# Peptides against a protein of PDB entry 1EBD, part 11

Target 1, 138 residues: chain A of PDB entry 1EBD
Amino acid sequence: KASYEGKVAAEAIAGHPSAVDYVAIPAVVFSDPECASVGYFEQQAKDEGIDVIAAKFPFAANGRALALNDTDGFLKLVVRKEDGVIIGAQIIGPNASDMIAELGLAIEAGMTAEDIALTIHAHPTLGEIAMEAAEVAL

## One batch from the design tools (peptide; made by RFdiffusion4, then SolubleMPNN)

Design b1_p9_6_s4 (from b1_p9_6 with I2L A3R)
Fold by OpenDDE base, seed 4:
Structure b1_p9_6_s4 (fold): chain B 138 residues (1-138), chain A 9 residues (1-9)
Amino acid sequence: as target 1 above (138 residues)
Amino acid sequence: ALREKAAAR
């Protein structure tokens, strides 16, 4: 957020067209395990009256996480039930800080859980957990 | 595009 707002401000001062209109601003905590979030939490969506599917997949079921012996945590997708659009994601686990970017892109693009489930992820990777969580939401 | 491909299966 702040770094991007600073860039947009610098571009505006330089006379370049600039806008800040993002829906999905990531939040990251570089703890062990890492924590990342983008868009709605499940409870925030419910408090706004959005009917959601909360699809959760554990790193303990991810082949790469098992190979790394780092299986703590999970990925959660918050999916709007009406249309299957991803409106939020939370990751607690290995590489959460980088993995959140895929989900940020998906939210900004208005993608569905089906769009992620149909995207081929390399095997075995930590990133497959997004695909697995998307399949849970179908 | 991805949904259209899924519906064609």
Scores: peptide ipSAE 0.054, ipTM 0.752, DockQ to the pose 0.078
Fold by OpenDDE base, seed 1:
Structure b1_p9_6_s4 (fold): chain B 138 residues (1-138), chain A 9 residues (1-9)
Amino acid sequence: as target 1 above (138 residues)
Amino acid sequence: ALREKAAAR
C-alpha cells in the first residue's frame, strides 16, 4: 500500500495518468505459515451482493509442498460467478508472500479462472496450486 | 486471449 501510493504520487507529478487501485493491492503477513491476500475476501464479495465461487486447494495436495514437508494451509480464489473473473485471492502457506503476485496480476488484468487453469505451471512447484484452485472454480 | 484459444480447440 504505502510504496504503491508513493509511486502513484510520483507518476502523477510526472504528468502520467495514475490512480490508486485498492482492489489489486496485496497484503502480506510474514508469519509461519505466511499469509497473503489480494482483492476481495469471499465474505466481502457476498456482503456487496456479488455471487461468487470460492475455490480452495490445500498445500497438502501440492507435490512441491509434500516434497518440502511444508503442507500447511491453502490457496483460495474468489471468482465472480457471472463471468468467471477473479476478484480476489488468499494464500496461507509456503511462499505465500511471493505467490500472491501471480494472482495480483490476474486480478489487475481482469483474467478469469479459465485463463489461469489454461496456463501451464511447472511441475512440481508451489505455484501450480493456483492452477489447481482455478480448475476447481470451473 | 486464453478463452479464445480454448474456443478454437
Scores: peptide ipSAE 0.056, ipTM 0.754, DockQ to the pose 0.086
Fold by OpenDDE base, seed 5:
Structure b1_p9_6_s4 (fold): chain B 138 residues (1-138), chain A 9 residues (1-9)
Amino acid sequence: as target 1 above (138 residues)
Amino acid sequence: ALREKAAAR
C-alpha cells in the first residue's frame, strides 16, 4: 500500500498522473513462520452477513514444503458461497509474503475458487497449496 | 470460470 501510493504520488508530481485503484490490500508479518493476508478474514465476512466457505489446506500436505522440511502452517481461502468468488486469503507458512500476491491478483480480478483449481501450478511448488485449498472450496 | 469464459470466445 504505502510504496504503491508513493509511486502514484511520484508519477503525479512528475506530470504522469496515475490512479490508486485497488480492492484488496495485502498485509504481511515477516515472522517465522511468515503470515500474510489479503481481503476478508472469515470472521469479518460473517460479521458483514456474507455466507462463506473457509477452505483450509496445510503445508504438511504440500510436496514442496515436505521437501524443504518447512511444513508449519496453512493456506486459507475465504470464498463467497453464492458465486464461489474468492473474497479473502490468509497464509501462515513458508514464503507467505510472496505467495499472497497470486491471491491478491485473484481477488482483484474477481476470480472464483474454480478459477484457481483449474489453473495449472508447477509441481512441486509451494504455490500448489492455493490450488489444493481451492479444490477444498468446491 | 476461466475455462467457461475461454469456451465462449
Scores: peptide ipSAE 0.057, ipTM 0.726, DockQ to the pose 0.114
Fold by OpenDDE base, seed 2:
Structure b1_p9_6_s4 (fold): chain B 138 residues (1-138), chain A 9 residues (1-9)
Amino acid sequence: as target 1 above (138 residues)
Amino acid sequence: ALREKAAAR
């Protein structure tokens, strides 16, 4: 958020056309394990009257997390049930701060859980957790 | 779906 708004402000001050236009802002806490979030929380979507699927996949089920001996946490996708569009994601686990970027892109682009599930992820990676959570949401 | 979008390109 702050870095993006700072870039837009710097471009505007320099006389370049620039605007703040975003659907989702990532939030990260560099704890151990790391915490990352983008878009809606499940309860926030429900409180707004959005019917959602909350798909959760644990790091303990991921081959890369097992190989790293770091299996604490999970990824949660918040998917709008009407059209399968991803509207939020939460990650608690190793590399959550970097893993959230794929899901931020998916939300900004209006992608579905199917779009992520059908994307080939490298094996074995922590990134596969996003794919596996997307498959759970189908 | 991603596959359908890819086939339309």
Scores: peptide ipSAE 0.061, ipTM 0.723, DockQ to the pose 0.121

Design b1_p9_7_s1 (from b1_p9_7, 7 letters changed)
Fold by OpenDDE base, seed 2:
Structure b1_p9_7_s1 (fold): chain B 138 residues (1-138), chain A 9 residues (1-9)
Amino acid sequence: as target 1 above (138 residues)
Amino acid sequence: AEKLRELAE
């Protein structure tokens, strides 16, 4: 966020129109395991009266995570039931700090769980977990 | 970290 805001400011100084306009701002903690979040948490959505599907998939069931012997954690998608749109995501596990970007993109673009489920992810990769969680949401 | 994990669980 800070880096993006800096870029916006630089563009404004250079005389170019720019704005900070986020649907979702990612948050990352570089712990072991890493933690990342973007958009709604499940409880936040519920508190606001949004009917959601919370789809959770563990790294223990991910082939790449197993190969890396780094299986603690999970990926969680928060999906709005009405239209299947992804409104939040949390990742606790390996490479969460980088993997959150895919889901940030999905949320910003208003994509659905189906969109992610139908996106082919390379095998075996940690990134497949997003696809697996999306399938759970369907 | 654990706090964020709890929120995500």
Scores: peptide ipSAE 0.448, ipTM 0.919, DockQ to the pose 0.032
Fold by OpenDDE base, seed 5:
Structure b1_p9_7_s1 (fold): chain B 138 residues (1-138), chain A 9 residues (1-9)
Amino acid sequence: as target 1 above (138 residues)
Amino acid sequence: AEKLRELAE
């Protein structure tokens, strides 16, 4: 966010048109395991009256995580039940800080869990956990 | 980190 705002400010100072539009701002904690979030948490959605499906998949069941001996945590998708649109995601685990970007993109693009489930993710990769969680949501 | 994990659980 700060980096993006800095870019906008620099462009404005230089006399170039620029706009600040925030849809979903990721939050990352570089702990061990890493923590990342974008969009709604499950409880936040529920508090706003959104009927959601919370689809959770553990890194302990991810082939790449097993190979890396780094299996603590999970990926969670928060999916709006009425249309299957992903409105939030959390990742606790290896590479969470980078993996959250795929889901940020999905949320901003209005993608559904089905979209992610139907997207081929290489095997074995950490990233395929997003596909696995999406399948849980179906 | 702990709080974020708790919120995500």
Scores: peptide ipSAE 0.441, ipTM 0.917, DockQ to the pose 0.033
Fold by OpenDDE base, seed 4:
Structure b1_p9_7_s1 (fold): chain B 138 residues (1-138), chain A 9 residues (1-9)
Amino acid sequence: as target 1 above (138 residues)
Amino acid sequence: AEKLRELAE
């Protein structure tokens, strides 16, 4: 966020119009396992009166995580029930700090769980856990 | 980290 804001400021100073207007700002903790979040938490959405589907998929069921012997955690999608749009995501597990970007993109673009579910992810990868969680949300 | 996990659970 700070880096992005700096880039926007530099572009503005250079005479190029730009703005910082996020739908979702990622938060990452580089712990073991890593923790990452973008958009709404489930309870946060519920507190605002949004009817959501919380789709959770464990890394223990992910082929790449098993191969890496790093299976603690899960990916959770927070999906607005009305239209299937992804409004939040949390990842606790291996490579969460990088994997959160796919979901940040999805949220910023207003994508649905179906969009992710229908996106082919390479096998075996950690990233395909997003696809599997999206399938749970359908 | 633990608090973030709690929020995510």
Scores: peptide ipSAE 0.445, ipTM 0.917, DockQ to the pose 0.032
Fold by OpenDDE base, seed 1:
Structure b1_p9_7_s1 (fold): chain B 138 residues (1-138), chain A 9 residues (1-9)
Amino acid sequence: as target 1 above (138 residues)
Amino acid sequence: AEKLRELAE
């Protein structure tokens, strides 16, 4: 966020139109396993009266994670039931700090779980866990 | 990290 804001400020100073406008800001902890979150947590959404589907998929069921022997954790999608739009995501596991970007993009773009489910992810990859979680939400 | 995981669980 700070880096992005700095870039926007620099561009504005240089005379280029720019603004800070985002729906969600990612949070990352570079622990082992890594932790990443963007948008709503499940309980946060519920507290605000949003009816959600919490779709959780474990890295223990992900082919690449198994191959890497790094299977601790999961990916969770928080999906608004009324329209299937992804409003939050959490990743606890390998490469969470990078993988969260796909979901940040999805949330910013107002994508649905179906959009992710219908996006082909290479197999086997850690990233395809997002697709698996999206399928759970359908 | 643990707190974030707990919130995510």
Scores: peptide ipSAE 0.445, ipTM 0.917, DockQ to the pose 0.032

Design b1_p9_7_s2 (from b1_p9_7, 5 letters changed)
Fold by OpenDDE base, seed 4:
Structure b1_p9_7_s2 (fold): chain B 138 residues (1-138), chain A 9 residues (1-9)
Amino acid sequence: as target 1 above (138 residues)
Amino acid sequence: ADKLAELAA
């Protein structure tokens, strides 16, 4: 966020003002395992009266994670039950800091769990876990 | 694992 705001400020100074409002700003903690989040947490959604499905898939069941011997954690999708739209995601595990970008994109674009589930992910990859979690949400 | 799960709730 700070980096983005700096970019916007620089553009304004250069005579190229831009204003883009994002639905979700990712948050990352580069711990071990990494933690990343974008959009709503499950409880946040519930507190706002949004009926959600929390679809969770563990890295222990991900082929790439197994191959890397790094299977701690999980990916959680927070899906609005009404229309299947992804409104949040949390990742605790390997490469969470980078993997969150796909889900950030999905949320910003108003994509559904089905959209992710139907997106072919290379096998075996860590990112494949997003597809697996999306399938759980269906 | 349990503590991590709570952080992602």
Scores: peptide ipSAE 0.025, ipTM 0.628, DockQ to the pose 0.031
Fold by OpenDDE base, seed 2:
Structure b1_p9_7_s2 (fold): chain B 138 residues (1-138), chain A 9 residues (1-9)
Amino acid sequence: as target 1 above (138 residues)
Amino acid sequence: ADKLAELAA
């Protein structure tokens, strides 16, 4: 967020149009395991009256995580039931800080769980967990 | 781990 705001400021000074206008800003904690979040938490959505699907997939079920001997944690997608649009994601596990980027993109673009589920992810990768969680949400 | 799971819930 801070880096993006700085970029916007620099562009404004240079006379270029720019704005800070994101639907979702990622939050990352570089702990062990890493934690990352973007968009709505499940309870936040419920508090606002949004009917959601919370789809969770564990790192322990991922081939790359198993190969790395690092299987703690999970990925959770928060999906709006009405239209299947992804409105939030939380990740606890290895490389969560990088994995969150795909989901941030999906949320900003208004993509659905189906969109992610139908996107081919390289095998074997931790990134496949996003695809697997999306399938759970279908 | 349980505390982290609650945060991510």
Scores: peptide ipSAE 0.022, ipTM 0.617, DockQ to the pose 0.031
Fold by OpenDDE base, seed 5:
Structure b1_p9_7_s2 (fold): chain B 138 residues (1-138), chain A 9 residues (1-9)
Amino acid sequence: as target 1 above (138 residues)
Amino acid sequence: ADKLAELAA
């Protein structure tokens, strides 16, 4: 966010129009375990009257996480019930800071849980957890 | 586990 805002500020200083708004701005905390979020939290969506499915999948059930002995946490998808579009995601666990990018892309592109579920993820990888959570939402 | 869940509620 700060980096993005810096670019917008630079454009403004140069007399150019500000950059377009984005639907999803990621937030990351490099703690142990890492925390990452993009788009709506479940409660935020509910507060705005959006009917959502919160689909959660634990790293304890992910093969790569088990192999790494790093199984704390989970991935949560916030999916709009009306059309299945992913509007938010939260990850607490290994490599959350990098893994959030896939979901940020999905949200910006207006993808559905089905889109992610039907995307083949390599096995075994941490990234599979996004696919697994998407399947939960179906 | 519950504490982590609250962070992503």
Scores: peptide ipSAE 0.024, ipTM 0.613, DockQ to the pose 0.031
Fold by OpenDDE base, seed 3:
Structure b1_p9_7_s2 (fold): chain B 138 residues (1-138), chain A 9 residues (1-9)
Amino acid sequence: as target 1 above (138 residues)
Amino acid sequence: ADKLAELAA
């Protein structure tokens, strides 16, 4: 967010139009394991009266995570029950700081859990866990 | 790890 705000400020000083605001701003903590989040947490959605499915899948069941001997944590999708649209995601585990980008894109584009579930992910990769969690939501 | 998992729950 700070980097994005600096870019907008530089463009304004140079006399260029400001960039469009985005809805899904990611938050990352570079701890061990890494933590990343974008959009709604499950409880935030419930507090606003949104009926959601919280679909969770562990890294312990991911082939690439097993090969790397780095299986702590999970990926969680927050899915709106009314239409299956993804409104939030949280990742604790290997490469969470990079993996959150796919889900940020999905939320900004208004994609559903079905869209992610039907997207083929390379095997074996950490990214497959997004597809697995999406299947849980169906 | 346990505290982090609780935060993301």
Scores: peptide ipSAE 0.024, ipTM 0.635, DockQ to the pose 0.031

Design b1_p9_7_s3 (from b1_p9_7, 5 letters changed)
Fold by OpenDDE base, seed 4:
Formats: sequence, C-alpha cells, structure tokens
Structure b1_p9_7_s3 (fold): chain B 138 residues (1-138), chain A 9 residues (1-9)
Amino acid sequence: as target 1 above (138 residues)
Amino acid sequence: AKKLAELAA
C-alpha cells in the first residue's frame, strides 16, 4: 500500500491522472503464522448489508502444509451469495503473505468462487487451499 | 480493477 501510494504520488507530481482506488488492497502481517487479508471481512460485508457465504478451509487438511509440518490456520473466502463473486479473503498460515495475491487478483477481476474452484492448482501446494475453500462456497 | 461501490453492488 505504501509503495503503491508512493507511485501514485509521483505520478501526480508529474502531472498524470490519479490512479483509481482499488478494492483489493492487501494487508499483511509477517507474524508466525503469517496473516493476510484482502477485500471484505465477513462482518464488514454483513454490516453493509451484503449477504455472504464465509467459506473456510483449514491448513490442517492441506497436503503441502502437512508435509511442511506447518498446519496452523486457515483460508477464508468471503463470497457474495447472490452471484458467487469473491469479495474478500483472509489467510492465517504458511505463506499467507504471498498466497493472498491470487485472491487479490480474483477480487479485482470480479471472479467467482467457481472460477477459483475450476482453476487447476498444482498438487500438493499450499495454494490449492484456495481451490478447496472455493469448493466449500459452491 | 473495480471500485468499492461495484463490489458492494
């Protein structure tokens, strides 16, 4: 965010138009386990009157996480119930800081849980947890 | 990229 805002500021100084405010601005805490979030939290969506499905999948059920002996946490997708569009995601667990990028892309592109569920993820990888959570949301 | 309003719609 800070890096992005710096770029926007530099462009403004150079006389370029201001960048559009993005919905999917990631927030990351490099703790152990890592925490990452993008878009709406479940309660935020509910507070704004959005009917959502919160689809959660634990790293304890992820093959790569098991192989790494790093199974704390989960991935949660916040999915708009009306059309299945992903509007938020939270990850607590291994490699959350990098894994959040896929979901940021999905949100910015207006993708649905089905889009993620039908995207082939390599097995075994941490990233396939996004696919598993998406399947829960279907 | 979408605006927040589009996401909430």
Scores: peptide ipSAE 0.023, ipTM 0.522, DockQ to the pose 0.064
Fold by OpenDDE base, seed 2:
Structure b1_p9_7_s3 (fold): chain B 138 residues (1-138), chain A 9 residues (1-9)
Amino acid sequence: as target 1 above (138 residues)
Amino acid sequence: AKKLAELAA
């Protein structure tokens, strides 16, 4: 976010149009386990009257997490029920800070849970958790 | 880029 704001300032100085407020601005805490979020939290969506599916998948069910002996946490997708569009994601677990990028892209591009579920993810990887959570949302 | 208001609708 800070880097994004820096770019906005630089573009303003250069006479470029002002940037818009993106939905997909990630927030990361480099704790152990890491925490990452992008877009809507489930309750935020509900407060705005959006009917959502909250799809959750645990790291403990992921082969790579098991192989790493690091299985704490989960990934949650917040999916708009009416059309399946992903509007938020939260991750608590190993490498959450990097895993959030795929979901930020998905939200920014207006992708659905089906889009992620049908995307082949390398095996075995922590990234598969996003795919698994997307399948839960279907 | 999608704005927050657009996704909320």
Scores: peptide ipSAE 0.022, ipTM 0.605, DockQ to the pose 0.059
Fold by OpenDDE base, seed 5:
Structure b1_p9_7_s3 (fold): chain B 138 residues (1-138), chain A 9 residues (1-9)
Amino acid sequence: as target 1 above (138 residues)
Amino acid sequence: AKKLAELAA
């Protein structure tokens, strides 16, 4: 966010219009477990009148997480019910700070839960949890 | 990319 805001400020100084506000601006906390978020939180969407599906999948059910003995937390997708478009994602758990990038890309691209569900993820990986959560949303 | 304003309802 700070880097993005810096870019906007630089554009303003240069006399250019302000940059467009993108949906997928990630926020990361490098705690244990790590926390990462991008786009809408479930309640934020509801407060703005967006009908959403909150699809949650725990790391305790992820093969790689089990192998790593690091199964705390979950991944949550916030999916617009009308068209299945992913509008937010939150991850609490192993490698959340890096894993959020896939969801950020998905949101920026206007992808649906189905798009993620149908994307092959390597096995076994933590990244599979995104696919699993997407399937929950279907 | 989708603008935040486009998602708000």
Scores: peptide ipSAE 0.020, ipTM 0.504, DockQ to the pose 0.060
Fold by OpenDDE base, seed 1:
Structure b1_p9_7_s3 (fold): chain B 138 residues (1-138), chain A 9 residues (1-9)
Amino acid sequence: as target 1 above (138 residues)
Amino acid sequence: AKKLAELAA
């Protein structure tokens, strides 16, 4: 975020468009396990009157996580019920800091849970957990 | 890029 703000500032100084405000700004804590979030938390959505599905899938059920013996945590998708659009995601678990990028992209693009569920993820990978959580939301 | 207000609407 700070580096992006610096980039925007530099572009403004150079005479380029400067005003950009994104919804999908990731937040990461490099703990063990890592924590990452982008977009709405479930409660934030509810507080704003958005009817959501909270789709949760544990790393304990992910093949790659099992192979790595690193199965703590989960991925949660916050999905708007009316149209299936993903509006938030939270990850606690292995490589959460990198895995959040796929979900940030999905949110910025206005993708649905179905879009992710139908996207082929390599097997076995930690990233498959996004697909699994998306299927829960269907 | 979308603003938070667009997502809530």
Scores: peptide ipSAE 0.022, ipTM 0.513, DockQ to the pose 0.059

Design b1_p9_7_s4 (from b1_p9_7 with I4L K7L)
Fold by OpenDDE base, seed 5:
Structure b1_p9_7_s4 (fold): chain B 138 residues (1-138), chain A 9 residues (1-9)
Amino acid sequence: as target 1 above (138 residues)
Amino acid sequence: AAALAALAA
């Protein structure tokens, strides 16, 4: 966020059009396990009257997480029911700080849970958990 | 712990 805002400010000073207008800004806590979030939380969406599916998949069921012996936490997708569009994601677990970028991209692009479910992820990887959570939302 | 709880909700 701060680095993005700094970049926008630098572009404005350089005489380019600039706007801070993004759908999703990631937030990360570098704890153990790491925490990352982008877009809506489930309750936040509900408070705004959005009917959502909260699709959750645990790292304990991910092959790479098992191989790493680091299986605490989960990935959660917040999916708008009316059209299947991903509007939020939360990750608690290994490499959450980097893994949130895929979901930030998905939200900014207006992708659906089906789009992620049909995206081939390498096996075995932590990233497969996004595909697995997307399948839960279908 | 509070951050984990918030993200788990």
Scores: peptide ipSAE 0.023, ipTM 0.641, DockQ to the pose 0.032
Fold by OpenDDE base, seed 3:
Structure b1_p9_7_s4 (fold): chain B 138 residues (1-138), chain A 9 residues (1-9)
Amino acid sequence: as target 1 above (138 residues)
Amino acid sequence: AAALAALAA
């Protein structure tokens, strides 16, 4: 957020057109395990009257997490029930700070849980957990 | 621990 706003300010000073868009701003805490979030939390969506599916998948069931002996936490997708569009994601676990970028892209592009479920992820990787959580939402 | 609990809810 702050780094992006700094780029927008620098571009404006240089006379270039620039805009700040806050649709999918990631939030990261570099704790152990790492925490990351983008878009809606489940309760925020419910408070706004959005009917959602909260699809959760644990790192304890991910092949790469098992191989790394780092299986704490989970990935959660918040999926709008009306059209299957992903509107939020939370990750607690290994590499959460980097993995949140895929889900930020999916939200910005208006992708569905089906789009992620049908995307081939390399095996074995931590990133496969996004596909597994998307399958839970179907 | 507080951040973990908040995101797990």
Scores: peptide ipSAE 0.023, ipTM 0.646, DockQ to the pose 0.031
Fold by OpenDDE base, seed 4:
Structure b1_p9_7_s4 (fold): chain B 138 residues (1-138), chain A 9 residues (1-9)
Amino acid sequence: as target 1 above (138 residues)
Amino acid sequence: AAALAALAA
């Protein structure tokens, strides 16, 4: 966020149109385990009257996480029930800080849980957890 | 831009 805001400010000062408002600004805490979020939290969506599915998949069920012996946490997708569009995601676990970027892309593109579920993720990877959580939302 | 519209409604 701060880096993006700095770029927007620099572009505005330079006389360039800085009118790209991103929907999905990630937030990351580099703790152990890492925490990352983008878009809506489940409760935020509910507070705005959005009917959502909160699809959760644990790292304990991810093949790469098991191989790394780093299985704490989960990925949660916040999916709008009306159309299956992903409106938020939270990750607590290994490599959450990098993995959140895929979900940020999905939200910025207006993708559905089905779009992610039908995207082949390499096996075994931590990234497969996004696909698994998307399948839970279907 | 399309995603923003999708989230807004």
Scores: peptide ipSAE 0.008, ipTM 0.471, DockQ to the pose 0.070
Fold by OpenDDE base, seed 2:
Structure b1_p9_7_s4 (fold): chain B 138 residues (1-138), chain A 9 residues (1-9)
Amino acid sequence: as target 1 above (138 residues)
Amino acid sequence: AAALAALAA
């Protein structure tokens, strides 16, 4: 957030067109396990009257997490039910701070759970958890 | 909410 806003400010000072235009700002806590969030939490969406699917997939079901012997946590997708658009994501687990970037991109681009589910992820990776959670949302 | 609504349009 602050880094992005600083870049926009620097570009504006340099005479380049720039704007702070974003849908979602990631939040990360570098704990063990790491915590990351972007976009809506399930309850926030509900409080705004958005009908959502909360799709959850555990790290314990992921081959890479098992190989790392680090299987605590889960990924949750918050998906708008009317059109399948991803509007939020929360991750608790190893590498959550990096894994959130894919989902931030998906939200900013207005992608659906189907878009993520149909994206081939390398095997075995923690990134597959996003794909698996997207499949749960279908 | 407004940005999310724009994505739905």
Scores: peptide ipSAE 0.009, ipTM 0.471, DockQ to the pose 0.058

